# Designs tried in a protein design run: peptides against a protein of PDB entry 3ZOQ. Part 1

All scores and structures are predictions.

Target 1, 223 residues: chain A of PDB entry 3ZOQ
Amino acid sequence: QLLQDSWWNQLKEEFEKPYYQELREMLKREYAEQTIYPDSRDIFNALHYTSYDDVKVVILGQDPYHGPGQAQGLSFSVKPGVKQPPSLKNIFLELQQDIGCSIPNHGSLVSWAKQGVLLLNTVLTVRRGQANSHKGKGWERLTDRIIDVLSERERPVIFILWGRHAQMKKERIDTSKHFIIESTHPSPFSARNGFFGSRPFSRANAYLEKMGEAPIDWCIKDL
Structure headers, positions and changes below count from the first letter of each chain, unless a header shows other numbers.
Peptide ipSAE is a variant of ipSAE made for these designs: the mean of its two directions, with the distance scale d0 fixed at 1.0 Angstrom where the peptide's residues are scored. Compare it only between designs on the same protein; published cut-offs may not carry over.
The geometry check fails a fold that doesn't show the stated peptide or that is severely misdrawn somewhere.

## One batch from the design tools (peptide; made by RFdiffusion4, then SolubleMPNN; aimed at target 1 P86 N132 H185; its pose is not in this set)

Design b1_p16_7_s1
Fold by OpenDDE base, seed 2:
Structure b1_p16_7_s1 (fold): chain B 223 residues (1-223), chain A 16 residues (1-16)
Amino acid sequence: as target 1 above (223 residues)
Amino acid sequence: SEEEEARIKALEEAEL
């Protein structure tokens, strides 16, 4: 099966639907004819690292980085050895100011994912050098379903929604059970308008503790 | 809007 059991039980019906089969056929052509990111084996890394039951926090991104060697199937994250993109640098600046973490010498957020931070993009593939090139091809329907099944879960989730694109998903989240942290996007074009000083990391941990859950160790060790 | 977010991300990625 495509996913681990906890996610497969929630999503298996989606993979049988026509929209996903059409998406899959499109992707087969794209990967054969174009350079597509991430590697096809890494498309669902967010779901591989963080099981459905283990999700504590969700951080939504738009689509993968479209440069060589960057995308690793996790929102905002880049593979070790890859230069940190500007938004990620700003995320680490806010992390440092919020809870005192050192800025890591790499951009991998895998340590967050392994602790229950679902690093989900709304679109899971992209053509090289063409941002948002796979928008509207079917990924959004699947990732909306991911948000829906998390919203329906009894155990509370914290959703961190940076920027307007992510915030469009608020209507899918049951705020009677789940908590939302919102700010402007960490991009240099928007970070000074509210992202800096928003303290999403300490706020997330405060809610986790209130819920009786272990907080996230947001500090990332150097490699 | 989604268009604005796409523009922001596109500009960011183009600088790399």
Scores: peptide ipSAE 0.105, ipTM 0.801, DockQ to the pose 0.283
OpenDDE base, seeds 1, 3, 4, 5: peptide ipSAE 0.094, 0.101, 0.092, 0.043; ipTM 0.793, 0.795, 0.793, 0.712; seed 1 fails the geometry check

## One batch from the design tools (peptide; made by RFdiffusion4, then SolubleMPNN; aimed at target 1 A131; its pose is not in this set)

Design b1_p17_1_s1
Fold by OpenDDE base, seed 4:
Structure b1_p17_1_s1 (fold): chain B 223 residues (1-223), chain A 17 residues (1-17)
Amino acid sequence: as target 1 above (223 residues)
Amino acid sequence: ALEAAIAEEEAAAAAAA
């Protein structure tokens, strides 16, 4: 896939490495033999919507939603017309309580991505109905490199790390330059243990303002 | 584990979609 020039410059060396070639060959087979999500053209949507230079905020997810029509290649996001998953509903509940946004009638976070919110999963593909089915196949090495090159960037980034899986990536982030917002995961199993009331949206905007950057308009309009 | 809980939530979301 052709990436934007800014991401290509940062990641071109990864695409030439054996692990990525093996991943690519695996994916060709998987997409041919199985139902894989997201659509192959949507795998890198996070990088397509948010250039390397335009990243202001990173929100890490694990892997894509594995149901029909859900995954958009953006962490936590679902296509319009798809029922909002429980974690996403909780994200919108926190958004409402944090900064007063109305709960949208859809689950698309594309408006965030277009403003510089990198909605990155650590694994970028999944088999239908099989969560984590593409774990340990090479995606984590690429997405670790994405985190690394953002950490190496001079212009500060805000990393929102919900839950332990995302928080394990903190060791790759230069906290002398970059800001971390941590809480429990928005999942119904963990949200009441610290996600609710964590106010990640107002906190992210407060950091952006301190950096002299425009805040994110987190409010999502109905479609 | 949180990972298992997330996987269960994703499975439930997939079933509801």
Scores: peptide ipSAE 0.030, ipTM 0.669, DockQ to the pose 0.191
OpenDDE base, seeds 1, 2, 3, 5: peptide ipSAE 0.027, 0.028, 0.031, 0.028; ipTM 0.610, 0.596, 0.649, 0.654; seed 3 fails the geometry check

Design b1_p17_1_s4
Fold by OpenDDE base, seed 3:
Structure b1_p17_1_s4 (fold): chain B 223 residues (1-223), chain A 17 residues (1-17)
Amino acid sequence: as target 1 above (223 residues)
Amino acid sequence: SVAAAIAEAEKAAAAAA
């Protein structure tokens, strides 16, 4: 899995650091001894689909879905043919209410990624059936650096921060250059406390238009 | 393998397909 050259230029120093080498060794053991998601070829899909320079919007997730066939290497996204998880269903409900998009018959957000929506989890791997099993193993340091280099970029970025975990990253974002859209998490446990009605999609496009950029086509076609 | 996947990601000046 090759990175875009623009991401390589931003992250090459991280890959040489001890923490990342330790993470790499951990991952080798985990994939050998456990069922780990996503597929190792898909770990960096967010960076593969969206180059550093092409990032318009960032949507932060925590860690990948931990069920078979679900994780696609993109936050909140699931592979075609996979049942939409509850949070993703709520994302699509808000999308429909916000800008009138139909609910797609699949859960793949690849079309967003291809338009410049960086679908980044803070932790990029997980053990089957064990949420947060790879928390604190080094991914957070790499993904913090991803946020940092985007924050340092001159061209503005829109950060969509759903829930407390994502909002903890706000301190890393230069709000003099970048825009932040915050609400409660799309999870069924929190969506009715502020996610529904937050209209993140229209708000993101409004910022893009103010910057003279093309808006995101958030509507997802059926497969 | 994970090692191979990470090694590919560490290729300088490479573009993803």
Scores: peptide ipSAE 0.244, ipTM 0.800, DockQ to the pose 0.020
OpenDDE base, seeds 1, 2, 4, 5: peptide ipSAE 0.150, 0.199, 0.222, 0.213; ipTM 0.759, 0.782, 0.798, 0.807; seed 4 fails the geometry check

Design b1_p17_8_s3
Fold by OpenDDE base, seed 5:
Structure b1_p17_8_s3 (fold): chain B 223 residues (1-223), chain A 17 residues (1-17)
Amino acid sequence: as target 1 above (223 residues)
Amino acid sequence: AAAAAAANEAAARAAHS
């Protein structure tokens, strides 16, 4: 797929590296032999919706939803018409409690992405019904590079790091110029241990305002 | 804009092959 110029300039060298070629060959087999999510056309949706230059906020996920029709190529997001997964429901509960947004009748976070919220999973594909099945296959090296080039950017970025997996990426972030918002994961297993009440949305907007940038309209309209 | 950039064809083409 075509990446936006700003991302291509940052990532073009990665796609020529052996690890990515190996990943590509793996993905060829996987998509041919198994049901893989998201649709191959949606793998890079996070980069498609949010250019390198337009990134204001990063929300890191682990890997895509592994159920039919769920994954949209955006972390935590699901296609319209898909039942909201538990973590996403909790995200919307926190959103409501944090800044008063209504819970939308769908789970698409595209409106966030279009405003500069990079909804990045560290692993960009998954086998149907097999969470983390594409872990350690090369995606992490690419997505680490995405984090690195954002960290190297002069214009500050806000990284929202939910849970330990995302927080492990903190070492790659220049905290002298970038902002970190950390809490437990929105999963039902962890949300009550710090995600609820963490107010990541208002905190992100507070940082944006401090930088003289337009805040994110986090409220999602019904479809 | 989406129109001007070079193609990362690796994953997408792989997936459709």
Scores: peptide ipSAE 0.029, ipTM 0.658, DockQ to the pose 0.022
OpenDDE base, seeds 1, 2, 3, 4: peptide ipSAE 0.007, 0.019, 0.026, 0.010; ipTM 0.511, 0.590, 0.644, 0.478

## One batch from the design tools (peptide; made by RFdiffusion4, then SolubleMPNN; aimed at target 1 G129; its pose is not in this set)

Design b1_p18_2_s2
Fold by OpenDDE base, seed 1:
Structure b1_p18_2_s2 (fold): chain B 223 residues (1-223), chain A 18 residues (1-18)
Amino acid sequence: as target 1 above (223 residues)
Amino acid sequence: AAAAAAAQAELEVERALA
């Protein structure tokens, strides 16, 4: 099966639907004819690292980084050895100001994923150098379902929604049960309009503590 | 060579998506 058990139980029906089969066939052609990111083996990394039951926090991104070696199937995250993109740099600046973490010497957020932070892009693939090139091809339907099944989960989730694109998903989230942390996007074009000082990391941990759950260790060690 | 690479890419995607 494509996914580990807890996600498969929630999503298996989606993979049988025509939209996904069409997406799959499209992607087969794309990866053959174009340079597509991330590596095909990494497309579902967010779901591989963070099981359905283990999700504590969700951080939504739009689509993967479209430069060589960057995307690793986790929103905002880049492979070790890759220069940190501007938005990620700002995320780490806010992390430092919020809870005192040092700026790591790499951009991998895998340690967050392993602790229950679902780093989900709404679109899971992209052509090299062409942002949003796979928008509207079927990924959004699958990732909407991911949000839906999390919203339906009895155990509460914390959704961190940076910027308008992510915040549009708020309508799919049961806010009577789940917690939402909203601010402007960490992009240099928007970070100073509300992202900086929003303290999403300490706020997320405060919610986790209220729920009787272990907080996230947001601090990332150097490699 | 290019055709073989393309075919292999399609196979890898197929494995990754199903």
Scores: peptide ipSAE 0.247, ipTM 0.815, DockQ to the pose 0.028
OpenDDE base, seeds 2, 3, 4, 5: peptide ipSAE 0.202, 0.220, 0.092, 0.227; ipTM 0.794, 0.801, 0.647, 0.797; seed 4 fails the geometry check

Design b1_p18_2_s4
Fold by OpenDDE base, seed 5:
Structure b1_p18_2_s4 (fold): chain B 223 residues (1-223), chain A 18 residues (1-18)
Amino acid sequence: as target 1 above (223 residues)
Amino acid sequence: AAAAAAAAAAAAVERALA
């Protein structure tokens, strides 16, 4: 599916560059020869659900879940009916402690995306069972550009940066205009070292209120 | 056919990454 006009206007120059053409050719081979996630139609779901102008919050992930039926083109999110991964369970535990939301019976974050939460992975595809298999193939240049064009936007954005990988992007963000929320990653290996108690959801909404914008309804309804 | 499936996958990527 083609990108929305708002993203096309920001990214059209990237699609003409050699690195992106090479990425496309690589992905054509990968999807033909391997099991790749997410479904090709879902690769740009983060941009489909959240237009350039509608972005309020960005949550950065690394790359998609690599198990069957999990990835839906949104960072940390899984399709309904899929068991919640450990990091996502911890996200919901923090959500409950932060703002009192119930833990949903599914792992889809689509409701956040529809409200202006850009759920962006830095790498947008992965081979089945092979985490980071598409690292360094061109996605990072495109997603860096996504961060850059958001940083250049006059209307402020809130960047939620969990863990070292996401925090490496801080240098690309104009902190004179935009807000950053940082903590350790929600992974079981790091969550107890700063993610729990970081209250990213209430803090994000506090910034939105300060900017005169509507807060995010972070609570997710059961399906 | 395997070749047809591969071609369909490539075409799907082309549409997705326009």
Scores: peptide ipSAE 0.405, ipTM 0.871, DockQ to the pose 0.027
OpenDDE base, seeds 1, 2, 3, 4: peptide ipSAE 0.288, 0.388, 0.310, 0.396; ipTM 0.833, 0.867, 0.842, 0.868

## One batch from the design tools (peptide; made by RFdiffusion4, then SolubleMPNN; aimed at target 1 Q62; its pose is not in this set)

Design b1_p19_7_s1
Fold by OpenDDE base, seed 3:
Structure b1_p19_7_s1 (fold): chain B 223 residues (1-223), chain A 19 residues (1-19)
Amino acid sequence: as target 1 above (223 residues)
Amino acid sequence: EEEEEKRKKELEEYEKSLA
């Protein structure tokens, strides 16, 4: 897969490793034989929209939405025209409560990605209707490396870790350089246990300002 | 309609698993 130069420089060695070759072969079979999301061209959208050097914030997800037309290669994000999934609705509710943004009429987080919010799933593909179907196939090793190279970066990164799955990656993050915002997952089944009121957006911007960086415009315009 | 409901249920179960 073609990546921006900044990511290629960080990840080129991974693509030559056997695990990734096996992953690619698996994916070729999967896309040929099954309905896989996102579109193969969108798998690396998170890296396409947000270069290695431009990363300011990382928001980790698990794996892509597995319904038709939903996944667009960005964690929590859905293509325009797609009904907002429950977790995304709650993200927007917290966004509204935190910093006063209106609820957008779509679920695309591309505007965040373009501002340096890396919307990374730990697993980047999924079979239709089968959550976690591509778990343990090699994506986690690549995405762990993505976290590692960001952790190794001298310029600080803010990691937003919602829920236990994302928080398991905390051990890979050098907290002497980078900042972590943790809460329960925005899922309806956990949001009221800590996500709501966690104010991750204003907190992230506060850290960005402290670091002398431009804050994220988290408010999403209607389409 | 049935497919939509199926997908809705799948998404709900997925969201539950994320908690």
Scores: peptide ipSAE 0.642, ipTM 0.935, DockQ to the pose 0.697
OpenDDE base, seeds 1, 2, 4, 5: peptide ipSAE 0.637, 0.628, 0.626, 0.632; ipTM 0.934, 0.932, 0.931, 0.932

## One batch from the design tools (peptide; made by RFdiffusion4, then SolubleMPNN; aimed at target 1 H185 P188; its pose is not in this set)

Design b1_p20_3_s2
Fold by OpenDDE base, seed 3:
Structure b1_p20_3_s2 (fold): chain B 223 residues (1-223), chain A 20 residues (1-20)
Amino acid sequence: as target 1 above (223 residues)
Amino acid sequence: AAAAAAAEAAEQAAYERSLA
């Protein structure tokens, strides 16, 4: 597996474990026999865009979008030209209300990733049209380890945990070193119950400033 | 094409519900 050196040093032991080898074999079959998202080259995009050392913020998602052309290997993000999913639309609405950003004409969050926002799903692949189809196949062990090694890092991380699924990972985060921002999920079915008005973007930047780090430019330019 | 789009939209909606 080709990763940045900083991630490889943190995760190399995982790739040698039986569970990961079994996951890889499963994925080989799945990609051969089914339509799987994202593209196999994009599975680790979150780690490609944001090195272990460069992580400032983590935003946890569940699993990739399962529609054609959507999944980009980044949580909540969609490729340019793809209709923004409802949760993503609500993220941009909160972004606008929180810090005044314009709503972009696309759904790519790559600009966040390049600034140190790790856009990590807990499960990194999915069958077309079948949400959670790769749940419990080994991804969660790897992504738990990603959370663990970030929690063990001395340099603080800000974890943004939207909804119950992401919040289940709170127990893995050393809150003596790291910061957590929690709210309901941006989904239309939960956003009005706490996500809207939670101001995660300004709060994250406030923490970064307290740590003496550059804030994230959350505003996304049109393409 | 329209039917496929509708099916995908329904799948997306179900996904969004599951995320809440």
Scores: peptide ipSAE 0.585, ipTM 0.912, DockQ to the pose 0.795
OpenDDE base, seeds 1, 2, 4, 5: peptide ipSAE 0.580, 0.568, 0.573, 0.571; ipTM 0.911, 0.908, 0.910, 0.909

Design b1_p20_3_s3
Fold by OpenDDE base, seed 3:
Structure b1_p20_3_s3 (fold): chain B 223 residues (1-223), chain A 20 residues (1-20)
Amino acid sequence: as target 1 above (223 residues)
Amino acid sequence: AAAAAAAAAAAEAEYERSLA
């Protein structure tokens, strides 16, 4: 896939590395032999919607939703018409409590992505019905590099790190330049232990305002 | 249909548990 110039400049060296070539060959086999999500054209949607220079906020996810029609290449996001997964429902509940947004009638976070919220999973593909099936196949090395080049960027970034998996990436983030918002994961199994009431949306906007940047309009319009 | 829905719900729950 053709990346935007700003991302290509940051990642071009990765695509030439053996690990990525091996990953690509693996993916070719997987997409041919298995049902893989998201659609191959959507794998890099997070980078397509949010250029390297336009990133204001990063929200890290684990891997794509593994059900039919769900994943659209953005962490936590589902295509319109798809039932909102539990974690996403809780994200919207916190959004409502934090800044008063209405719960949208769909689960697409594309409007966030278009405003500079990089909705990045650490693993960008998954087999149908098999969470983490593409873990350890090379995606993590690429997505670590994405975090690294953002950390190296002069213009500050806000990293929202929900849960332990995302928080493991904290060591890659230069906190002298960048801001981190941490809480438990929005999953029903952890949300009551710190996610609810964490107010990540207002806190992110507060940082953006301090930086002299436009805040994110986190409220999502109904479709 | 009910069985398929139940299986999907179980898989979703397992996934959400793994995210915590």
Scores: peptide ipSAE 0.602, ipTM 0.916, DockQ to the pose 0.865
OpenDDE base, seeds 1, 2, 4, 5: peptide ipSAE 0.593, 0.592, 0.596, 0.590; ipTM 0.914, 0.913, 0.915, 0.913

Design b1_p20_7_s3
Fold by OpenDDE base, seed 2:
Structure b1_p20_7_s3 (fold): chain B 223 residues (1-223), chain A 20 residues (1-20)
Amino acid sequence: as target 1 above (223 residues)
Amino acid sequence: MEALDEEYLEEEEEEEEEEE
């Protein structure tokens, strides 16, 4: 099966729908004719690292990084050895100011994913050097369903929604059960307008503690 | 203010493309 059991049980019906079949055929063509990121085996890494039941926090991104070797199927995350993108640098600056973590020597957020931080992009693929090139191709319908099934879950989730694009998903989240942390995007263009000082990491942990859950160790070790 | 973030994300993606 494409996904681990916990996600497969939630999403299996989506993969049989016409929209996803069309998306799949599009992707087959794109990967054959173009350089597409991430690697096709890494598309669902967010769901591979974080099971449906283990999700504690969701961080929404837009689409994958479109440069060589960057994208690893996790929002905001880059493979080890890749230069940290500006937004990710700002995330680590806020992390340092919020909870005192050192800035890591790499940009991999896999350690967060393994702790129950679902690092989900709304669009899961991109053409090399063409941001949003796979927008409106069907990914948003699948990722909306991911948000929906998490919203329907009885066990609370914390949604971290940076910027307008992520915040548009708020309407899909049952705020009677789930918690939302909102700020401007970590982008250099918006970070000073509310992202810096928003303290999303300590706030997320405060909610987890209130729910009787283990907090996230947000500090990333050097590789 | 929120309307600016989406435009800024597109601009950031364009700037990241220019730095490569």
Scores: peptide ipSAE 0.021, ipTM 0.591, DockQ to the pose 0.126
OpenDDE base, seeds 1, 3, 4, 5: peptide ipSAE 0.019, 0.018, 0.020, 0.020; ipTM 0.587, 0.592, 0.582, 0.596; seeds 1, 3 fail the geometry check

## One batch from the design tools (peptide; aimed at target 1 P86)

Design b1_p22_2 (made by RFdiffusion4)
Pose (drawn by RFdiffusion4):
Structure b1_p22_2 (pose): chain A 223 residues (1-223), chain P 22 residues (1-22)
Amino acid sequence: as target 1 above (223 residues)
Amino acid sequence: EEEEEEEEEEEEIEEELEEAEE
């Protein structure tokens, strides 16, 4: 068993399939022969921090950060102590305009994950310095199933889909139950074309309040 | 002139992104 019960009960059948076994064997070799991020113990951190039952909001990313000291097994977040990349800086600028939070002295979003924000990348590993190097190796098949089981959940889930790749997943989400907040990506190329001013954080909290759920405290505290 | 200004802004963003990766 690789995940806590709430998730294992939804996903155990996927981990038994040949594609996962092939992916696991490739990763055992690559972690021993080269530098793979995030650290192997951190691959499933988004699901460890945010159980299936506790998921309030899902923020979809693509692949992990590919530099040293960055990836935590969470979409968009970085380990404390490293510089914040441009897209993450733009997420904090939008958070400041929307909610009013000060800019934090680190980029870790673990506080969000502990409050029910699933920071799910669609690809869970990457070779150092080589973006999208683990594309098509089997992670998409698993993360599509993670999206499927969340879409099948009775209690509604709020999906935040930034950019074109994340918006492609709308086909897998049952919008008769679930909420979608979508905009352009926070990358500097696209942030001023719809992401800025989109107010995703207060909009997510409004959907939660309508459902009688506690809102997310989005502000990140300095370390 | 507008196209040249837009291309210069894209190049500055690209350079910023490449520096952020180092």

Design b1_p22_2_s3 (made by RFdiffusion4, then SolubleMPNN; from b1_p22_2 with E1D E18R E19R E21A)
Fold by OpenDDE base, seed 5:
Structure b1_p22_2_s3 (fold): chain B 223 residues (1-223), chain A 22 residues (1-22)
Amino acid sequence: as target 1 above (223 residues)
Amino acid sequence: DEEEEEEEEEEEIEEELRRAAE
């Protein structure tokens, strides 16, 4: 199967829809004719690492990093050995100030994903060197559905929405069941306007504890 | 107003991503 059973049950109908078939055909052409990130096998890594039932926290990004070897199918995350992008560096700075974690020597957030942090971009592919090149091609409809089925889930989810793009998804989230943590984006252009000091990590864990769930170990070990 | 802020943020993110990719 393309996805774990829990996600497949939620999304199988989407994959049969014309928009997704068109997206798939577009992607086939793009991967054949262009350099596309992430690797095609990594497109759904967020869903691979975090099953539908295991989602505790969602962190929304826009689209993948478009440089060589960067994107690994997880929002804000970069493969080991890749220089940490500025937004990710700021995420780690806030992590350090929030809960005292050391800044890791790499940018992989896989350890978060494995604990139930869905690191979801709204657009899951990008052409090399061309940010948002796959915007409006069908990914947003699928990822909106991902948000919808999580919102419909009985077990509460914590949505961390950094910046305006992510916050636009708030209308799709049932706040009677789910928790939202909002701030400005971790980008150097906006981080000082609210992201720093927002303490999303401790706040997320506080909600998890309130729900009787295990908190996330946000601290990332060096490789 | 909201659309303008969104566009500005997207541009900022794109610029960051461009610099990170170099």
Scores: peptide ipSAE 0.211, ipTM 0.805, DockQ to the pose 0.224
OpenDDE base, seeds 1, 2, 3, 4: peptide ipSAE 0.084, 0.162, 0.069, 0.088; ipTM 0.739, 0.783, 0.757, 0.744; seed 4 fails the geometry check

Design b1_p22_6_s2 (made by RFdiffusion4, then SolubleMPNN; its pose is not in this set)
Fold by OpenDDE base, seed 4:
Order: C-alpha cells, then structure tokens, then sequence
Structure b1_p22_6_s2 (fold): chain B 223 residues (1-223), chain A 22 residues (1-22)
C-alpha cells in the first residue's frame, strides 16, 4: 500500500480554504518584497521531518528566529554553525540537568524531529528583524488545525507547552487522551521562574514508556 | 523501516512543497 502522506490527508481541506489562499498570496508578496525567514522551502520542515502518524511529542514555539541564517522551520532550532540563541542554551542546560546529556556544539534539533518530536511554531514565517511581523495573517488558523487533528488522534501525544502563548493552546487539546507538560518559557526572562527543574525530557519519556512506546533519545551529538 | 520512513518524509515534503510553492 502506498503510504499516503499522513499530513496531506489531515490538512488538504485547509489548503483549499480562502484564508490559506489569502495567506499564500500574502507570503508571495512578502518573499518577493522583503527578507523573510525561514527560506520558503523550509516553512513546513516540522511536518517534513515528523509525519502525522509518527508524532510522539509536540513542542510549541511562537514564530521563527528573525536573524540571518537562524531559522530552519523547526521551533527553537537553529541551523548548524549558528550561535545558539539564549532560549536554546537554556533548553540544553535543562536537558543536561534533567537527563545528563552533554551540551551540543550546535543548535540543530533535527534529531528530535526525526524521532517524532514535532517542533511546531504557531506562526511559520517572520520578516527579518521584526519579531511577530506575520502574526494574525492566517498561520495560527492552520497551526490550530494541526493541533486539532493531533488532539483527535486515538494514539496519545505529549504536548510540551513552555510559557503562556503555548499554554493558550491547551484548550484545543483533549486532556483525557493526551499528556501535557507545562512550565515557564526557556527565555532568560522566565527560565528561573519554573523552566529550570521542570524536567520535560524525562517526564516525556516516562509517558512514552507508560504507553509502551520507545523513548526519545534527547541527547544531541556534536557535528 | 527507516527506508520506508524516509520515503514517507520525502512524499510528504513533495506534496507540502507543491502547496507551499510560493
């Protein structure tokens, strides 16, 4: 049987909707007139690396990094050779304290994505130097549908919700089926208020083991 | 299999790239 693209089957109806067509036309203009991140080929990298059926864990971000060469279409992740942003450094500090992983010499989370960690931003594009510049343009409706179809899935998902913006999506998640790990955001402004010591990685693996699933290897090898 | 997973990721990429073709 040709494995049909699991995300296409879940999202095809959204791509036909007027709001998505308007978003697409907006994005064509934005990419033509301005520097937009990530690269247009990288917008859906979270869905490319993690199929609908393979999702074990979801980590929600807000929008892509707005600096040159940073964003790679995965929440919190940066391309190899890019200096780790402060929030990502704090994620690796918590990873080390939680499960003893070494801090990697790069910021790519692609190894997590390939294991079933959906690294989803709620807004998938940004203008250079302008954080949240594509907020309220239609991405949130598509990414809300991504959360909805995962919530409707029979096989349980673990949602990691760092900070208030991600936690606002909790209303869309069937907590009778799915597990939620909540803390403050890994940002330097909030990490000491509950992100550090939250142990999201060991807690996620403990839920996976209870479900009879293979745990995530959260440890990232140096490049 | 890992090879089957890669083929599914590539197919998913192709369809999403068609929809995301700007």
Amino acid sequence: as target 1 above (223 residues)
Amino acid sequence: SEAERRREEERARAKLEEEASL
Scores: peptide ipSAE 0.119, ipTM 0.760, DockQ to the pose 0.019
OpenDDE base, seeds 1, 2, 3, 5: peptide ipSAE 0.043, 0.026, 0.088, 0.017; ipTM 0.670, 0.633, 0.706, 0.471

